# Peptides against a protein of PDB entry 5IXI, part 90

Target 1, 141 residues: chain A of PDB entry 5IXI
Amino acid sequence: TPLLDASSLEYLFAQGQYDLVKCLAPIRDPKTEQDGHDIENECLGMAVLAISHYAMMKKMQLPELPKDISYKRYIPETLNKSIRQRNLLTRMRINNVFKDFLKEFNNKTICDSSVSTHDLKVKYLATLETLTKHYGAEIFE

## One batch from the design tools (peptide; made by RFdiffusion4, then SolubleMPNN)

Design b2_p22_5_s1 (from b2_p22_5, 10 letters changed)
Fold by OpenDDE base, seed 5:
Structure b2_p22_5_s1 (fold): chain B 141 residues (1-141), chain A 22 residues (1-22)
Amino acid sequence: as target 1 above (141 residues)
Amino acid sequence: SVEGIDEFMEKFKKKANEEWNS
């Protein structure tokens, strides 16, 4: 993991979220159908990390968050549009998987305190680097 | 820890894939 000071890490985490959602850091192209699911799962994971970080920073638990909280604002807009085009049953399955994922992760972050906000930022950025095409390449150019 | 997050994510991926293949 990168060794960054707190201020740099905070900035990169915030910017990374924006870049991912707005597709300024586009996700890699799927090579197969299974690869497409892997990418989608990674994006859902990114959403869980982002929401958990938000909840921890606000000192709130999941029951205090909006009841209709979803992945929609935390995944790439292109992927969100793709999901919207799927049938109702598929969308329901995705929602259920995500909600269960978020609930379980809440126990490890807010409840058990086994995961810190620092850990979330590091994992988010690390995943972002592997998920996107050339994120961070400009730093070394 | 980050390692704990990794393990959790892997567990999720397995469950998610089971759902997609169901």
Scores: peptide ipSAE 0.421, ipTM 0.892, DockQ to the pose 0.667
Fold by OpenDDE base, seed 4:
Structure b2_p22_5_s1 (fold): chain B 141 residues (1-141), chain A 22 residues (1-22)
Amino acid sequence: as target 1 above (141 residues)
Amino acid sequence: SVEGIDEFMEKFKKKANEEWNS
Protein backbone atom coordinates (compact mmCIF):
# COMPACT_ATOMS: atom_id res chain seq x y z
CA THR B 1 0.00 0.00 0.00
CA PRO B 2 1.12 3.55 -0.59
CA LEU B 3 2.85 5.42 2.19
CA LEU B 4 0.82 8.61 2.35
CA ASP B 5 -0.18 10.60 5.36
CA ALA B 6 -3.83 11.13 6.13
CA SER B 7 -3.94 14.63 4.70
CA SER B 8 -2.38 13.61 1.42
CA LEU B 9 -4.68 10.66 1.05
CA GLU B 10 -7.72 12.79 1.74
CA TYR B 11 -6.60 15.28 -0.86
CA LEU B 12 -5.97 12.65 -3.51
CA PHE B 13 -9.27 10.97 -2.79
CA ALA B 14 -11.20 14.19 -3.20
CA GLN B 15 -9.37 15.12 -6.35
CA GLY B 16 -9.75 11.64 -7.75
CA GLN B 17 -13.49 11.76 -7.34
CA TYR B 18 -13.64 15.09 -9.08
CA ASP B 19 -11.41 13.98 -11.91
CA LEU B 20 -13.39 10.81 -12.49
CA VAL B 21 -16.79 12.46 -12.53
CA LYS B 22 -15.69 15.37 -14.66
CA CYS B 23 -13.86 13.02 -17.03
CA LEU B 24 -10.59 14.79 -16.45
CA ALA B 25 -9.33 11.30 -15.85
CA PRO B 26 -11.23 9.48 -18.58
CA ILE B 27 -12.02 5.83 -18.19
CA ARG B 28 -10.36 3.39 -20.52
CA ASP B 29 -12.03 2.29 -23.71
CA PRO B 30 -13.77 -1.05 -23.54
CA LYS B 31 -12.26 -3.81 -25.62
CA THR B 32 -15.43 -5.91 -25.72
CA GLU B 33 -19.04 -5.65 -24.72
CA GLN B 34 -18.29 -7.57 -21.57
CA ASP B 35 -15.38 -5.28 -20.86
CA GLY B 36 -17.77 -2.38 -21.12
CA HIS B 37 -20.00 -3.94 -18.53
CA ASP B 38 -17.00 -4.56 -16.32
CA ILE B 39 -16.02 -0.92 -16.53
CA GLU B 40 -19.55 0.16 -15.74
CA ASN B 41 -19.72 -2.18 -12.77
CA GLU B 42 -16.44 -0.86 -11.45
CA CYS B 43 -17.78 2.67 -11.71
CA LEU B 44 -20.89 1.69 -9.81
CA GLY B 45 -18.67 0.13 -7.21
CA MET B 46 -16.69 3.31 -6.91
CA ALA B 47 -19.93 5.19 -6.42
CA VAL B 48 -20.76 2.91 -3.52
CA LEU B 49 -17.34 3.57 -2.02
CA ALA B 50 -17.72 7.31 -2.40
CA ILE B 51 -21.20 7.37 -0.93
CA SER B 52 -20.16 5.14 1.93
CA HIS B 53 -17.22 7.38 2.67
CA TYR B 54 -19.48 10.40 2.69
CA ALA B 55 -21.94 8.69 4.98
CA MET B 56 -19.24 7.63 7.39
CA MET B 57 -17.74 11.10 7.51
CA LYS B 58 -21.16 12.56 8.25
CA LYS B 59 -21.92 9.77 10.72
CA MET B 60 -24.96 8.78 8.71
CA GLN B 61 -26.39 5.36 8.07
CA LEU B 62 -28.13 4.25 4.92
CA PRO B 63 -31.62 4.92 6.23
CA GLU B 64 -30.57 8.47 6.95
CA LEU B 65 -29.33 9.08 3.44
CA PRO B 66 -31.64 10.74 0.94
CA LYS B 67 -34.13 8.28 -0.46
CA ASP B 68 -33.26 9.36 -3.97
CA ILE B 69 -29.56 8.75 -3.56
CA SER B 70 -28.10 7.60 -6.84
CA TYR B 71 -24.91 6.81 -8.64
CA LYS B 72 -25.46 9.70 -11.00
CA ARG B 73 -23.26 12.18 -9.17
CA TYR B 74 -20.53 9.65 -8.51
CA ILE B 75 -19.79 8.17 -11.92
CA PRO B 76 -18.19 9.68 -15.01
CA GLU B 77 -20.46 12.14 -16.72
CA THR B 78 -19.94 10.33 -20.00
CA LEU B 79 -21.13 7.08 -18.49
CA ASN B 80 -24.07 8.80 -16.88
CA LYS B 81 -25.00 10.23 -20.25
CA SER B 82 -24.74 6.80 -21.81
CA ILE B 83 -26.98 5.27 -19.18
CA ARG B 84 -29.60 7.97 -19.63
CA GLN B 85 -29.79 7.06 -23.30
CA ARG B 86 -30.67 3.45 -22.57
CA ASN B 87 -34.22 2.19 -22.37
CA LEU B 88 -36.29 2.30 -19.23
CA LEU B 89 -35.91 -1.37 -18.43
CA THR B 90 -32.14 -1.18 -18.58
CA ARG B 91 -32.07 1.92 -16.41
CA MET B 92 -34.30 0.23 -13.89
CA ARG B 93 -32.03 -2.77 -13.78
CA ILE B 94 -28.97 -0.63 -13.25
CA ASN B 95 -30.68 1.32 -10.51
CA ASN B 96 -31.82 -1.82 -8.75
CA VAL B 97 -28.40 -3.40 -8.95
CA PHE B 98 -26.81 -0.29 -7.55
CA LYS B 99 -29.25 0.16 -4.71
CA ASP B 100 -28.98 -3.46 -3.71
CA PHE B 101 -25.21 -3.18 -3.81
CA LEU B 102 -25.19 -0.05 -1.69
CA LYS B 103 -27.58 -1.53 0.82
CA GLU B 104 -25.64 -4.74 1.15
CA PHE B 105 -22.33 -2.95 1.48
CA ASN B 106 -23.71 -0.64 4.13
CA ASN B 107 -25.47 -3.31 6.14
CA LYS B 108 -22.81 -5.98 6.02
CA THR B 109 -19.68 -3.86 6.13
CA ILE B 110 -20.14 -0.24 7.12
CA CYS B 111 -22.55 -0.82 9.96
CA ASP B 112 -20.19 -3.40 11.38
CA SER B 113 -17.29 -0.96 11.25
CA SER B 114 -15.21 -3.55 9.46
CA VAL B 115 -14.19 -1.01 6.84
CA SER B 116 -12.60 2.33 7.64
CA THR B 117 -12.68 5.53 5.66
CA HIS B 118 -9.01 4.92 5.04
CA ASP B 119 -9.79 1.59 3.42
CA LEU B 120 -12.39 3.20 1.22
CA LYS B 121 -10.02 5.87 -0.01
CA VAL B 122 -7.29 3.37 -0.78
CA LYS B 123 -9.63 1.08 -2.66
CA TYR B 124 -11.16 3.97 -4.54
CA LEU B 125 -7.83 5.32 -5.72
CA ALA B 126 -6.55 1.88 -6.61
CA THR B 127 -9.63 1.21 -8.71
CA LEU B 128 -9.38 4.64 -10.28
CA GLU B 129 -5.91 3.78 -11.49
CA THR B 130 -7.06 0.61 -13.17
CA LEU B 131 -10.11 2.19 -14.77
CA THR B 132 -8.61 5.33 -16.19
CA LYS B 133 -6.25 5.73 -19.10
CA HIS B 134 -3.44 7.64 -17.44
CA TYR B 135 -4.38 8.33 -13.83
CA GLY B 136 -2.90 6.89 -10.67
CA ALA B 137 0.78 7.66 -10.94
CA GLU B 138 0.65 9.88 -7.88
CA ILE B 139 0.02 7.01 -5.50
CA PHE B 140 0.62 3.62 -7.02
CA GLU B 141 3.95 3.88 -8.78
CA SER A 1 -9.93 -4.03 5.40
CA VAL A 2 -9.21 -3.42 1.76
CA GLU A 3 -9.17 -7.14 1.20
CA GLY A 4 -12.69 -7.36 2.48
CA ILE A 5 -13.74 -4.70 0.04
CA ASP A 6 -12.09 -6.61 -2.77
CA GLU A 7 -14.05 -9.72 -1.98
CA PHE A 8 -17.27 -7.78 -1.81
CA MET A 9 -16.62 -6.11 -5.13
CA GLU A 10 -15.92 -9.41 -6.80
CA LYS A 11 -19.16 -10.78 -5.48
CA PHE A 12 -20.95 -7.75 -6.85
CA LYS A 13 -19.37 -8.10 -10.26
CA LYS A 14 -20.54 -11.66 -10.45
CA LYS A 15 -24.10 -10.72 -9.60
CA ALA A 16 -24.06 -7.77 -11.97
CA ASN A 17 -22.79 -9.87 -14.83
CA GLU A 18 -25.56 -12.35 -14.24
CA GLU A 19 -28.00 -9.49 -14.55
CA TRP A 20 -26.52 -8.16 -17.77
CA ASN A 21 -26.46 -11.59 -19.34
CA SER A 22 -30.03 -12.44 -18.39
Scores: peptide ipSAE 0.420, ipTM 0.892, DockQ to the pose 0.680
Fold by OpenDDE base, seed 1:
Structure b2_p22_5_s1 (fold): chain B 141 residues (1-141), chain A 22 residues (1-22)
Amino acid sequence: as target 1 above (141 residues)
Amino acid sequence: SVEGIDEFMEKFKKKANEEWNS
């Protein structure tokens, strides 16, 4: 297993975010309705990781972030378009899930300082490999 | 640690699934 230096990891993390959002690394096809929800939940998790990383790099906490912060810029564009087509109640539920996710993770990462930016990048890239169809860096194997 | 992140993600996925099934 090859080691990545800090600069290489930062590059791969940034590129991975771009590839996920722009669907250059498309997410896998759902096998069932539940699998579809699992994929969506993973994408919401990816958004929380990305936002938390940003906040930590800027030395910010949730109260310092924009009040209207959302997952929209941090999930695949195809998924974002799909969500926008759903009814108001469904969208409210998704927003509620995401807001709770972000708040709880903020308490675990920024407040507790138990998770580093390095950990976030590693977890993000590892999740990206399992979530997408063909993405693979072979950097952790 | 990454393990701590894994545990958090699993717990929340469980809660999220409960929300979708409600």
Scores: peptide ipSAE 0.421, ipTM 0.892, DockQ to the pose 0.670
Fold by OpenDDE base, seed 3:
Structure b2_p22_5_s1 (fold): chain B 141 residues (1-141), chain A 22 residues (1-22)
Amino acid sequence: as target 1 above (141 residues)
Amino acid sequence: SVEGIDEFMEKFKKKANEEWNS
């Protein structure tokens, strides 16, 4: 796998976020119900990476982030629509799982400084490749 | 490191799966 320079990585990270959310890079079809949950969890993970990167760039901790910052703007629009159609209890569970994940990850990215923005971009793009049908194949294959 | 992120994500997946399969 060829090593990406910083400028290329920054561009691909930004474009990858847009492509994922706008479904220009559609997520793969689930093979089973569990696979569907795995895909959803991966998307939530992608949101955590994106939000953490945003927070680090803005030099903001989670308590300082706007209250409307959530996974909704960082996951595929199709998935967001699907979640909105689920019952209140399910949505609450999803929110709780995500918030707990984001809080815990915030400690490692901002508080502990053990994760860099570079690491986040690499992980994001790597996950994007596995999550979508053919995106990023030229980079990681 | 990216490896550290991988480990963290795996822990999250386990917790999430426990929630969905409960």
Scores: peptide ipSAE 0.421, ipTM 0.892, DockQ to the pose 0.618

Design b2_p22_5_s2 (from b2_p22_5, 12 letters changed)
Fold by OpenDDE base, seed 1:
Structure b2_p22_5_s2 (fold): chain B 141 residues (1-141), chain A 22 residues (1-22)
Amino acid sequence: as target 1 above (141 residues)
Amino acid sequence: SVSGIDEFLKKAKKKADEVWNS
């Protein structure tokens, strides 16, 4: 695999976030209904990684995170539109699960300091490769 | 769906473990 310096990794991470949200790196096609759910779950996981990275870079404490923080700006726009079409109860459940996971993850990343921003960028890009149709070949081949 | 939410938590925890156990 190609060796990336810190500046290159930072650039690719930022660009990868943009490409995912704007669907410039399109999500892979689901093979089954369950596969579709798995893809959605992975996208929500990507949102947690992105938000956690943001919080760490801004040196934000857990109580300082906005209470209204959401996955909406960190997942593909097409998926966001799909979720918005679901009933209110379902949307509330998704929001609650996401917030709980975000809190739990941030406890282990920020409070325990067991995860670095470097780790988050690497994991994000690696997941992006598997989640999208053609992304990441130049980075991990 | 409820099943989708459960799978999210399972996979999320697995993904988290992969990150913080690295």
Scores: peptide ipSAE 0.101, ipTM 0.658, DockQ to the pose 0.090
Fold by OpenDDE base, seed 2:
Structure b2_p22_5_s2 (fold): chain B 141 residues (1-141), chain A 22 residues (1-22)
Amino acid sequence: as target 1 above (141 residues)
Amino acid sequence: SVSGIDEFLKKAKKKADEVWNS
């Protein structure tokens, strides 16, 4: 993988978020029920990375973010539709898991100054390549 | 570092799996 400069990385990160949410880069098909949960967890993780990146860029902490901040606008639309079809208890569990993810990661990024916006973009794009069916083919072999 | 992010996500996913399988 060739070295990407800051401008290229910024562009790819923005485009990658759009492609994931709009399903232009569709997520891979689950092989088992557990694999389906793994994919969902990966998407929730992607949402945490995206929100954290936004917060860091705006120099905001979690209390400054909207109280009702959710994963909904940061995950694939198809997955969001799937989650909406699940029962209330399941949706509540998903919300709780995500809130815990976001809170814990926020604590880590505040306490561990080694995490930068650059790191978030790199991890986001790297995960996107493994999470989706064909992403990366346009950029690399 | 990216490794720090990986460690977080790994732990988080483990906790999530415990919730889903409980």
Scores: peptide ipSAE 0.229, ipTM 0.809, DockQ to the pose 0.730
Fold by OpenDDE base, seed 5:
Parts: structure tokens; C-alpha cells; sequence
Structure b2_p22_5_s2 (fold): chain B 141 residues (1-141), chain A 22 residues (1-22)
């Protein structure tokens, strides 16, 4: 694991979020239906990390976040388009899964201060490497 | 710690899989 200074990590984290959402770092192709769900779950996880990082930087608790908090601005645009094509029931289930992810992460991780913004950046970038086709191969082993 | 994040994501993914396969 390479040693990244604070400034480098901050830059890479910001760039990584942009690249993921704008599909400049495209997510890998699913091998099976279950693999597709795994990729989607990873993207939802990335959204949880990004939102949690934002909340921690602003020193906001989960109830203080906008009531309409959503994954839509924190996942790849291609995946967002795919989700919008699914039926209403499926979209509702996805929304519920995401809200459960965010709630659980807040209750079990953020509230006890066991995770720092530094940890979130590291995990985000590490996941980005494995989730995308070729991104970040030089950053993490 | 990063390990805490890993454990969370692992458990969350299992819960999600139960929803998808229900």
C-alpha cells in the first residue's frame, strides 16, 4: 500500500468521484445477473461513502441531511439511466436498500467515530480500482 | 478504520442479495 499524503489523497478522492459519476472511469461489465447486482451494490456503497464523507466534513448528522437524499448524484450516469428504466417496484426496492445502507453506516460507524474522512477516501479509491475497468491500477496494489 | 468499512459493506451486500433473490 503506497503512502499518500493528505493533499494527494484529497485530490485523488475528488477526481475519483468525478470520474466515476461521469463514467470517465467506466465500471466493469457484469459476468452474470448476480455479478450485475454485486456491481450495483458496490456503486450504492460508493454513494454511501461519498455522502458520509460530505456529512462528516460539514459536521452534519444524518437527520440534518436533505430529506430527499439519494444515490442518483453519486453513482455512474450509465447505472442511473439503467435504474430509471426499471419498473416502479424495483426502483422502490433499490431506494430502500440504499437508505438502509446509509442508515446502518451512520448508526454503526459514523456515530461512534470509528471511521475518519481519511478512511473513507482510502476505501473509496480502493473500491474504485476494483469496480472500474482500468482506473487506479497505479495507486493501489 | 478501513476494516470497519469493509465489514459494513460485506454485511450490507449480504442483506441486499437477500432482497434481490427474495
Amino acid sequence: as target 1 above (141 residues)
Amino acid sequence: SVSGIDEFLKKAKKKADEVWNS
Scores: peptide ipSAE 0.234, ipTM 0.811, DockQ to the pose 0.739
Fold by OpenDDE base, seed 4:
Structure b2_p22_5_s2 (fold): chain B 141 residues (1-141), chain A 22 residues (1-22)
Amino acid sequence: as target 1 above (141 residues)
Amino acid sequence: SVSGIDEFLKKAKKKADEVWNS
C-alpha cells in the first residue's frame, strides 16, 4: 500500500465507507455459492472494523453503544436487501454470527488496545480493494 | 497491528463457514 498521511487516510476511509454502503464501489460477483458466503463474511468483517473505529473515536465500549447496533448501516445496500429477503432463521444466524464477530473483536482486540484506529483504516481500505470490482484504482495506482 | 486483525478475521470466517455449511 502507498504511504498516506493522516489526513489523506482519514478522508479515504470515510469515502470508502460511503462508497461501499452506497454501492458506488460494488462488491465483486460471486463465482460459487461458497464464494458468495465469503463475500458476505468479508462485508460483516468490514462492519466490525467500521463500528470498532467509530467506538474508538467516540471513546466508547460495546456496552456503551446503542443496543440496536447492527451491520445493516455498514454493509452494501444491495447485500442488506438480499439478506432481508431470506427467511427468519437465516437472518437470525447472520445476526448471531455478526454479534459474535463484534463481541470477540471487542474483547480480544479493542479492550486490549492492541489495535489502533490507524490499523482499522488500513485494513478497511485494503479489503475494499479485494472485495469490490474496481475500487482502488484512484488510491493505489 | 494489522496482522492481529487478519488473525481475528481468519478465525471468525472459519466459524461463519461452519454456520453456512451446516
Scores: peptide ipSAE 0.235, ipTM 0.814, DockQ to the pose 0.699

Design b2_p22_5_s3 (from b2_p22_5, 12 letters changed)
Fold by OpenDDE base, seed 1:
Structure b2_p22_5_s3 (fold): chain B 141 residues (1-141), chain A 22 residues (1-22)
Amino acid sequence: as target 1 above (141 residues)
Amino acid sequence: SVEGIDEFLKKAKKKSNEAWES
């Protein structure tokens, strides 16, 4: 893969987040119901990475983050709309899964300091390429 | 490391998939 300097990586990471949420980089079409769940879980994972990166950059721990923090602003808007149309129990389950993801990953990043912001950016962009249609080909050949 | 992130997400996704099936 091509070498990226720090400034380029920061730019691509920021742009990638925007493209994912605004659906400028649309997610791939599911082949099955389970594949749809996999895509949804990948998006939740992307949200965890993005929030963790934000927290690390601001030197904040999970309890210091807003109490109402959620995946809503960090996943594709189309997926967010889809989730909002589901029943209450389903939405509660999704919220619980996300909160568990965020809590556990917080232990691996902020608490253990085993993951750097650089690692998060690389993983985010790499996942973005596999999750979306025709994105990141110039970065990861 | 990136590998550490991969391992975490793999385990988390497995747990999440099991939650969908329950």
Scores: peptide ipSAE 0.271, ipTM 0.833, DockQ to the pose 0.706
Fold by OpenDDE base, seed 4:
Structure b2_p22_5_s3 (fold): chain B 141 residues (1-141), chain A 22 residues (1-22)
Amino acid sequence: as target 1 above (141 residues)
Amino acid sequence: SVEGIDEFLKKAKKKSNEAWES
C-alpha cells in the first residue's frame, strides 16, 4: 500500500519525468559496457511507461498516437545525444526494440486493462531511484 | 499490477540484450 496520496503521486510522477529528461536527475554512470546497455534498456522502459501513461490518460490506443511517436522526448537528453552519435544500424535496432516494447505493452495497458495509471507511476518513480545517481532522497527518505 | 510491469520489462530487456550482442 503506497503511503502517498493520489495528488502527491501525480505531482512526483510529473516532476520525475521532467527531472529525468532534463538531466536534473542524471542517470548513473555505467560500470561496464553491459551495464551501459542495461541503463539504456531501463531508459527505454521508462519511455514506454511514460507514453503508456499519456495514452491512458488521453484514452488513446497506440494506433491513435502520433505516427512519429518515439523515445526521444522521454529519455535523458544526454542519452538521446549519445544515441544520435551511433551508426545507422545501431539506431535502427534501438528504434525497432522500442517500437516492439511499446507495441507489446500497449496490450497490457489498454487492450487487457491489466495495468493502471497508478501502477505506471509507482513503477516509474521506483525505477528513477535505481537509475539515477542521487534521486530519491526527497521522496523515499 | 506493478508485478506485471516487472515481468514485462524483464522479458523485454532480455530481448534487447540479445539484439546488442548480435
Scores: peptide ipSAE 0.275, ipTM 0.835, DockQ to the pose 0.710
Fold by OpenDDE base, seed 2:
Structure b2_p22_5_s3 (fold): chain B 141 residues (1-141), chain A 22 residues (1-22)
Amino acid sequence: as target 1 above (141 residues)
Amino acid sequence: SVEGIDEFLKKAKKKSNEAWES
């Protein structure tokens, strides 16, 4: 992997978020139903990383974030549409899983301070490379 | 560290998969 300075990493992280949400970097096709769930979980993880990064930059703890904070603005639009088509029970389960995910990660990033914003950006971009089609070659090759 | 994130995500994904199966 090439050496990325702070400015380059910041730019790539911002652009990567935009590309993922707007589906300019489309997620890979699932091979099975379980693989589809794995892809969805990865996207939810990406949302947690993005929100945590935002919170750290604003020096905010999770309780200071909006009560209705959700993954919706941080996942691919196509996946968001797919989730909205599922029944209420499934959507509730997804919301609960995400909220618990975010709460637990908040302890690691803000409370324990074991994760830096740098770590979040690196992990986000690395995951983006494996999650999407043909993304990352221009960055990490 | 990034490794710490990996460990967290691994555990979280296992819990998430269990939620889907329930």
Scores: peptide ipSAE 0.268, ipTM 0.832, DockQ to the pose 0.676
Fold by OpenDDE base, seed 3:
Structure b2_p22_5_s3 (fold): chain B 141 residues (1-141), chain A 22 residues (1-22)
Amino acid sequence: as target 1 above (141 residues)
Amino acid sequence: SVEGIDEFLKKAKKKSNEAWES
């Protein structure tokens, strides 16, 4: 695994977010129904990392975050379309899960400041490799 | 740290998976 400096991480992190959302780095195919849920949870986790990083970079505090903040811009467009096709109760459950993730993680990033933006980028890129079909070869091999 | 993020996400996803199965 190559060592990446701060500037390289910043570039790769930005590009990785774009590739994930635009499905240029497509997520892997689920093998089972539970695997599908695992993939969805991973994507929600990626959204939490991305939003938290954004908030930290903008010097935003927890009360300043919109209460209706959404994962929609931070997950693969294909998954977003899939979620919109589900019934209202399912969508509400997904929203609640995401809000719980974000709320709790903000205690470690914005409130407690125990997690750095550097940590977020590293975790994001590492997860991106396992979540997608072919991404990561040029970074982690 | 990255390890702290891993632990958080692992616990959160485990809780989420349990919710889906409940």
Scores: peptide ipSAE 0.272, ipTM 0.831, DockQ to the pose 0.587

Design b2_p22_5_s4 (from b2_p22_5, 10 letters changed)
Fold by OpenDDE base, seed 5:
Structure b2_p22_5_s4 (fold): chain B 141 residues (1-141), chain A 22 residues (1-22)
Amino acid sequence: as target 1 above (141 residues)
Amino acid sequence: SVEGIDEFMEKFKKKAREEWES
């Protein structure tokens, strides 16, 4: 884990979410089609982490979350726009993958209390560093 | 733990790849 105090980590986590979604920390360019899918999956993972953190902070369980919970507000806006341009079947598949991801993560990690909000912040920021073009150089060695 | 998250993410990525290949 990074050598950051709790307050600093909280700040960086909040800022990181904003930067990712608003594309202030742009994601790296895909090298291949498969790499593009990998990037997309990483972004979906980021959404799961963010949503799970939110739920934990609000002391909510997954069933208490809105039934229409979506990745849309938790991924880069550019990627969201790209996904919206795809056909219905593709969008449905993405939604299914995401919902399954979120459900499994909640049931197998969060519900078991094996993951803390601290862990989520660390993983989020670490992933952000590898996913984006320039972010994270000042946070992790 | 963070390591637990890593393992989960890797497992998911594997499943996701399989989904896109189908």
Scores: peptide ipSAE 0.336, ipTM 0.854, DockQ to the pose 0.697
Fold by OpenDDE base, seed 1:
Structure b2_p22_5_s4 (fold): chain B 141 residues (1-141), chain A 22 residues (1-22)
Amino acid sequence: as target 1 above (141 residues)
Amino acid sequence: SVEGIDEFMEKFKKKAREEWES
């Protein structure tokens, strides 16, 4: 992959988050029901990466974040709309998956100081390339 | 490292698939 300096990576990471949430970089079409769940889980993973990056930049730990931390602002708006239309049990299930995801990542990865903000940005952009239809084709080989 | 993130994501995706199938 091409070498990106810190400023370029910061810009691409910020733009990538915006493009994903605003659906300017639309997620790929699911081929099956399970593929749809996989895409949803990848989006939840993207939210975990984004929130973790934010927390690290602000020098905050998970307990210092708002108690009602949510994935809603960090996933595609189309997916957020879809989730809102699902029944209470399904929404609770999704929320539990996300909370477990965030908790495990924080406890086993972020708190170990083995992951840097640089690593998070690289992983986010790499995942964005695979998750969306045409994004990042010229950046990552 | 990015590799560490990859390993975590793969483990969680496995658990998530089990959750959706239950």
Scores: peptide ipSAE 0.336, ipTM 0.855, DockQ to the pose 0.654
Fold by OpenDDE base, seed 3:
Structure b2_p22_5_s4 (fold): chain B 141 residues (1-141), chain A 22 residues (1-22)
Amino acid sequence: as target 1 above (141 residues)
Amino acid sequence: SVEGIDEFMEKFKKKAREEWES
């Protein structure tokens, strides 16, 4: 785990989410088609982390989350627009993969309580560093 | 723990790769 105090971690986590979604911290360019899928999946994973953190902070379980909650607001806007342009079958697959992942992770974060909000923030920032081009270099170099 | 998250994420990535390969 990085050597960050709680306040710094909280700030960086919030800022990191904003930077990722608003594409202020652009994701790295894919080297292959499979790499592109990996990047996309990492973004979906980060959405799960962000949503789980939100749910834990609000003391909400998955069934209690807003019915309109989705990865759309938690991934890069450019990626979101790209996904929207894909065919229905592809979008359904992406949505199913995400929902399954969110459901499984919810069991670990809410039911098992084996994951803390602190853990989520650390993992989010660590993933953000690897996913983006140069973000977080000072923290994880 | 973060390690627990790492393991979970790796499992997800594996499943996701299988999904895209199919």
Scores: peptide ipSAE 0.339, ipTM 0.855, DockQ to the pose 0.604
Fold by OpenDDE base, seed 4:
Structure b2_p22_5_s4 (fold): chain B 141 residues (1-141), chain A 22 residues (1-22)
Amino acid sequence: as target 1 above (141 residues)
Amino acid sequence: SVEGIDEFMEKFKKKAREEWES
């Protein structure tokens, strides 16, 4: 388990989100097409974590979130641009997968409180280190 | 817990892979 005080963890989490979205911490290059999909799924997962954290901090239930809530502001800008260039069917699938993911995860966070904001930050930063090319927060392992 | 998140993420990855392959 990481040994970070609450303030440090909060700072790193905020900075990590910024770095991921702005591609200051670029995601790793895919080795195969399937690896590419895995990377995208990880990014969607990161978006779910970020949104869930936001919702919990604001004490908002899923229905209280904007109905047009999307992954777009929570994934790397490069990936967002890539997705926008794909055909309508693909974009619809991605959106459906994400919304289902978010809905299900919400039941485990906001609804029953089985996951804390602390857990979300830890998981986010841990995933960030493995997902990106050069990012080194040096918090885990 | 973080472990719970891990399990959830793995479940999601599996479902997502199935979607991409369909």
Scores: peptide ipSAE 0.337, ipTM 0.855, DockQ to the pose 0.661

Design b2_p22_6_s1 (from b2_p22_6, 16 letters changed)
Fold by OpenDDE base, seed 5:
Structure b2_p22_6_s1 (fold): chain B 141 residues (1-141), chain A 22 residues (1-22)
Amino acid sequence: as target 1 above (141 residues)
Amino acid sequence: SSLEGLDEFLKKMTEKSKKAMS
């Protein structure tokens, strides 16, 4: 964006990831059970963005990522606790959905370099703004 | 733009995730 230079964007992106995971920027309260599922999916999307950004910065392809790659380090800790309380089948399903999401994103976006790390940071922060209760409301308005 | 394409892609994946979890 014209408003944020590269250094500012890098800082905000790093801080945003920390704030989301540590729940310093808490996710919005679900209005319904379905809304809760939507929030969860958005968080999984955020994890995909963060992991993809990491991979791109390290110039790593998806197969080169650790085999135990997961969403656990990239979603709010509160959500991670919630997922751990679910039954095995549900947890397996979530894990499969995430892996498929990451794989598809890598194949269609990362491999052909259609999206830059800059784009990922912008999208991450923009989504963070809508996903959390009161975070960075002034940045992308 | 690339950002617009990214938005559309993520939206599509989110919808797929919803269906998979239903």
Scores: peptide ipSAE 0.061, ipTM 0.656, DockQ to the pose 0.683
Fold by OpenDDE base, seed 2:
Structure b2_p22_6_s1 (fold): chain B 141 residues (1-141), chain A 22 residues (1-22)
Amino acid sequence: as target 1 above (141 residues)
Amino acid sequence: SSLEGLDEFLKKMTEKSKKAMS
């Protein structure tokens, strides 16, 4: 596995976020209904990583983030459209669970400095490799 | 549908990222 320097990692992380959200790096096709749920959860996890990275870079605590912070800007646009078509109760549940997870992730992982921004970038890119069809294979193989 | 898999997902990614950085 090639060692990426800081500048390369920063570039790839930024580009990866853009590619995921804009569906330039399309997520893999689900094999089953459960696989579809797993893919959705992976995307929501990517949102947690991206938001946490943003907060750390800005040296902001979670309470300082906008109250309307959500996964919507950090997941594939196609998935976001799909979620918006679901009933209100389902969307409310997704929002609540996501916020709870984001808070828990921050308290247990970010606040104790056990994870750096570098680690978040690596985790993000590593997930892109497995979540998308053909993206980033040359980076972590 | 539960989103409890998110924690497991990130735990799995932690191990994967460690390997990627080695």
Scores: peptide ipSAE 0.092, ipTM 0.665, DockQ to the pose 0.050
Fold by OpenDDE base, seed 1:
Structure b2_p22_6_s1 (fold): chain B 141 residues (1-141), chain A 22 residues (1-22)
Amino acid sequence: as target 1 above (141 residues)
Amino acid sequence: SSLEGLDEFLKKMTEKSKKAMS
């Protein structure tokens, strides 16, 4: 992106992750029950992007990632608390679907394309803009 | 706590992300 230099993009990506997790950039209010589910799914998607970026930066492959890798550190704390209050079977289902998504994303998007860490940062910030209430709209103007 | 649409969403997002980053 010509709008941001590499150092600025790196900073904004790191700050964006922090702001999302700590709810400093609060997620948008759901308009319906289904909208609420969509928001949660988008948050899980953000976790996949963040983890994939981390793995690429560390030059780690999926089989080398810790088996206990989870979305917990990469989603809003409010959502994490909500998920922890759900029943065991539901939580297990969410964990399994997330792991499958992470694997599929890396295989079909990262490994099968020329996706770079730069691309992941741009995608993350672009999604963050739409997911949250008033975050960074001018970045991609 | 419903997981309805999750699998469909994740599949859609995977394909969308691939196209957007290609």
Scores: peptide ipSAE 0.081, ipTM 0.665, DockQ to the pose 0.095
Fold by OpenDDE base, seed 4:
Structure b2_p22_6_s1 (fold): chain B 141 residues (1-141), chain A 22 residues (1-22)
Amino acid sequence: as target 1 above (141 residues)
Amino acid sequence: SSLEGLDEFLKKMTEKSKKAMS
């Protein structure tokens, strides 16, 4: 937003990632089982945004990133623990969905469009506001 | 805008993920 300079946005983005992963900004309670799935998918999207931002800052493409890259470090720890308790087939499915998501995002958005690190930070923080219980009201009002 | 395109992409991928997980 025009209210945030570049340095402030960078700080808020870093802090927001930390708060989400460490559950200091807890994700909202699901209203239904389907809502729970939607929340999970939003978290996967957040991981894609965070990883893509990292890659862009390091001037790296996806093939240059570690091949064992995963969502685990970029989603709420509570959700990560929940996923670990699911059966192998389910976990494999989640991993495949995420990898496809990340690959598609890199190819279609990062490589082929004008999306910037600024755009990623804004989208991340905006999503964080809606995904969590009380976070972000002061950022994008 | 780039942000609008990003929103649409993420929405599309979310729906795709729903189908894959259901």
Scores: peptide ipSAE 0.054, ipTM 0.653, DockQ to the pose 0.741

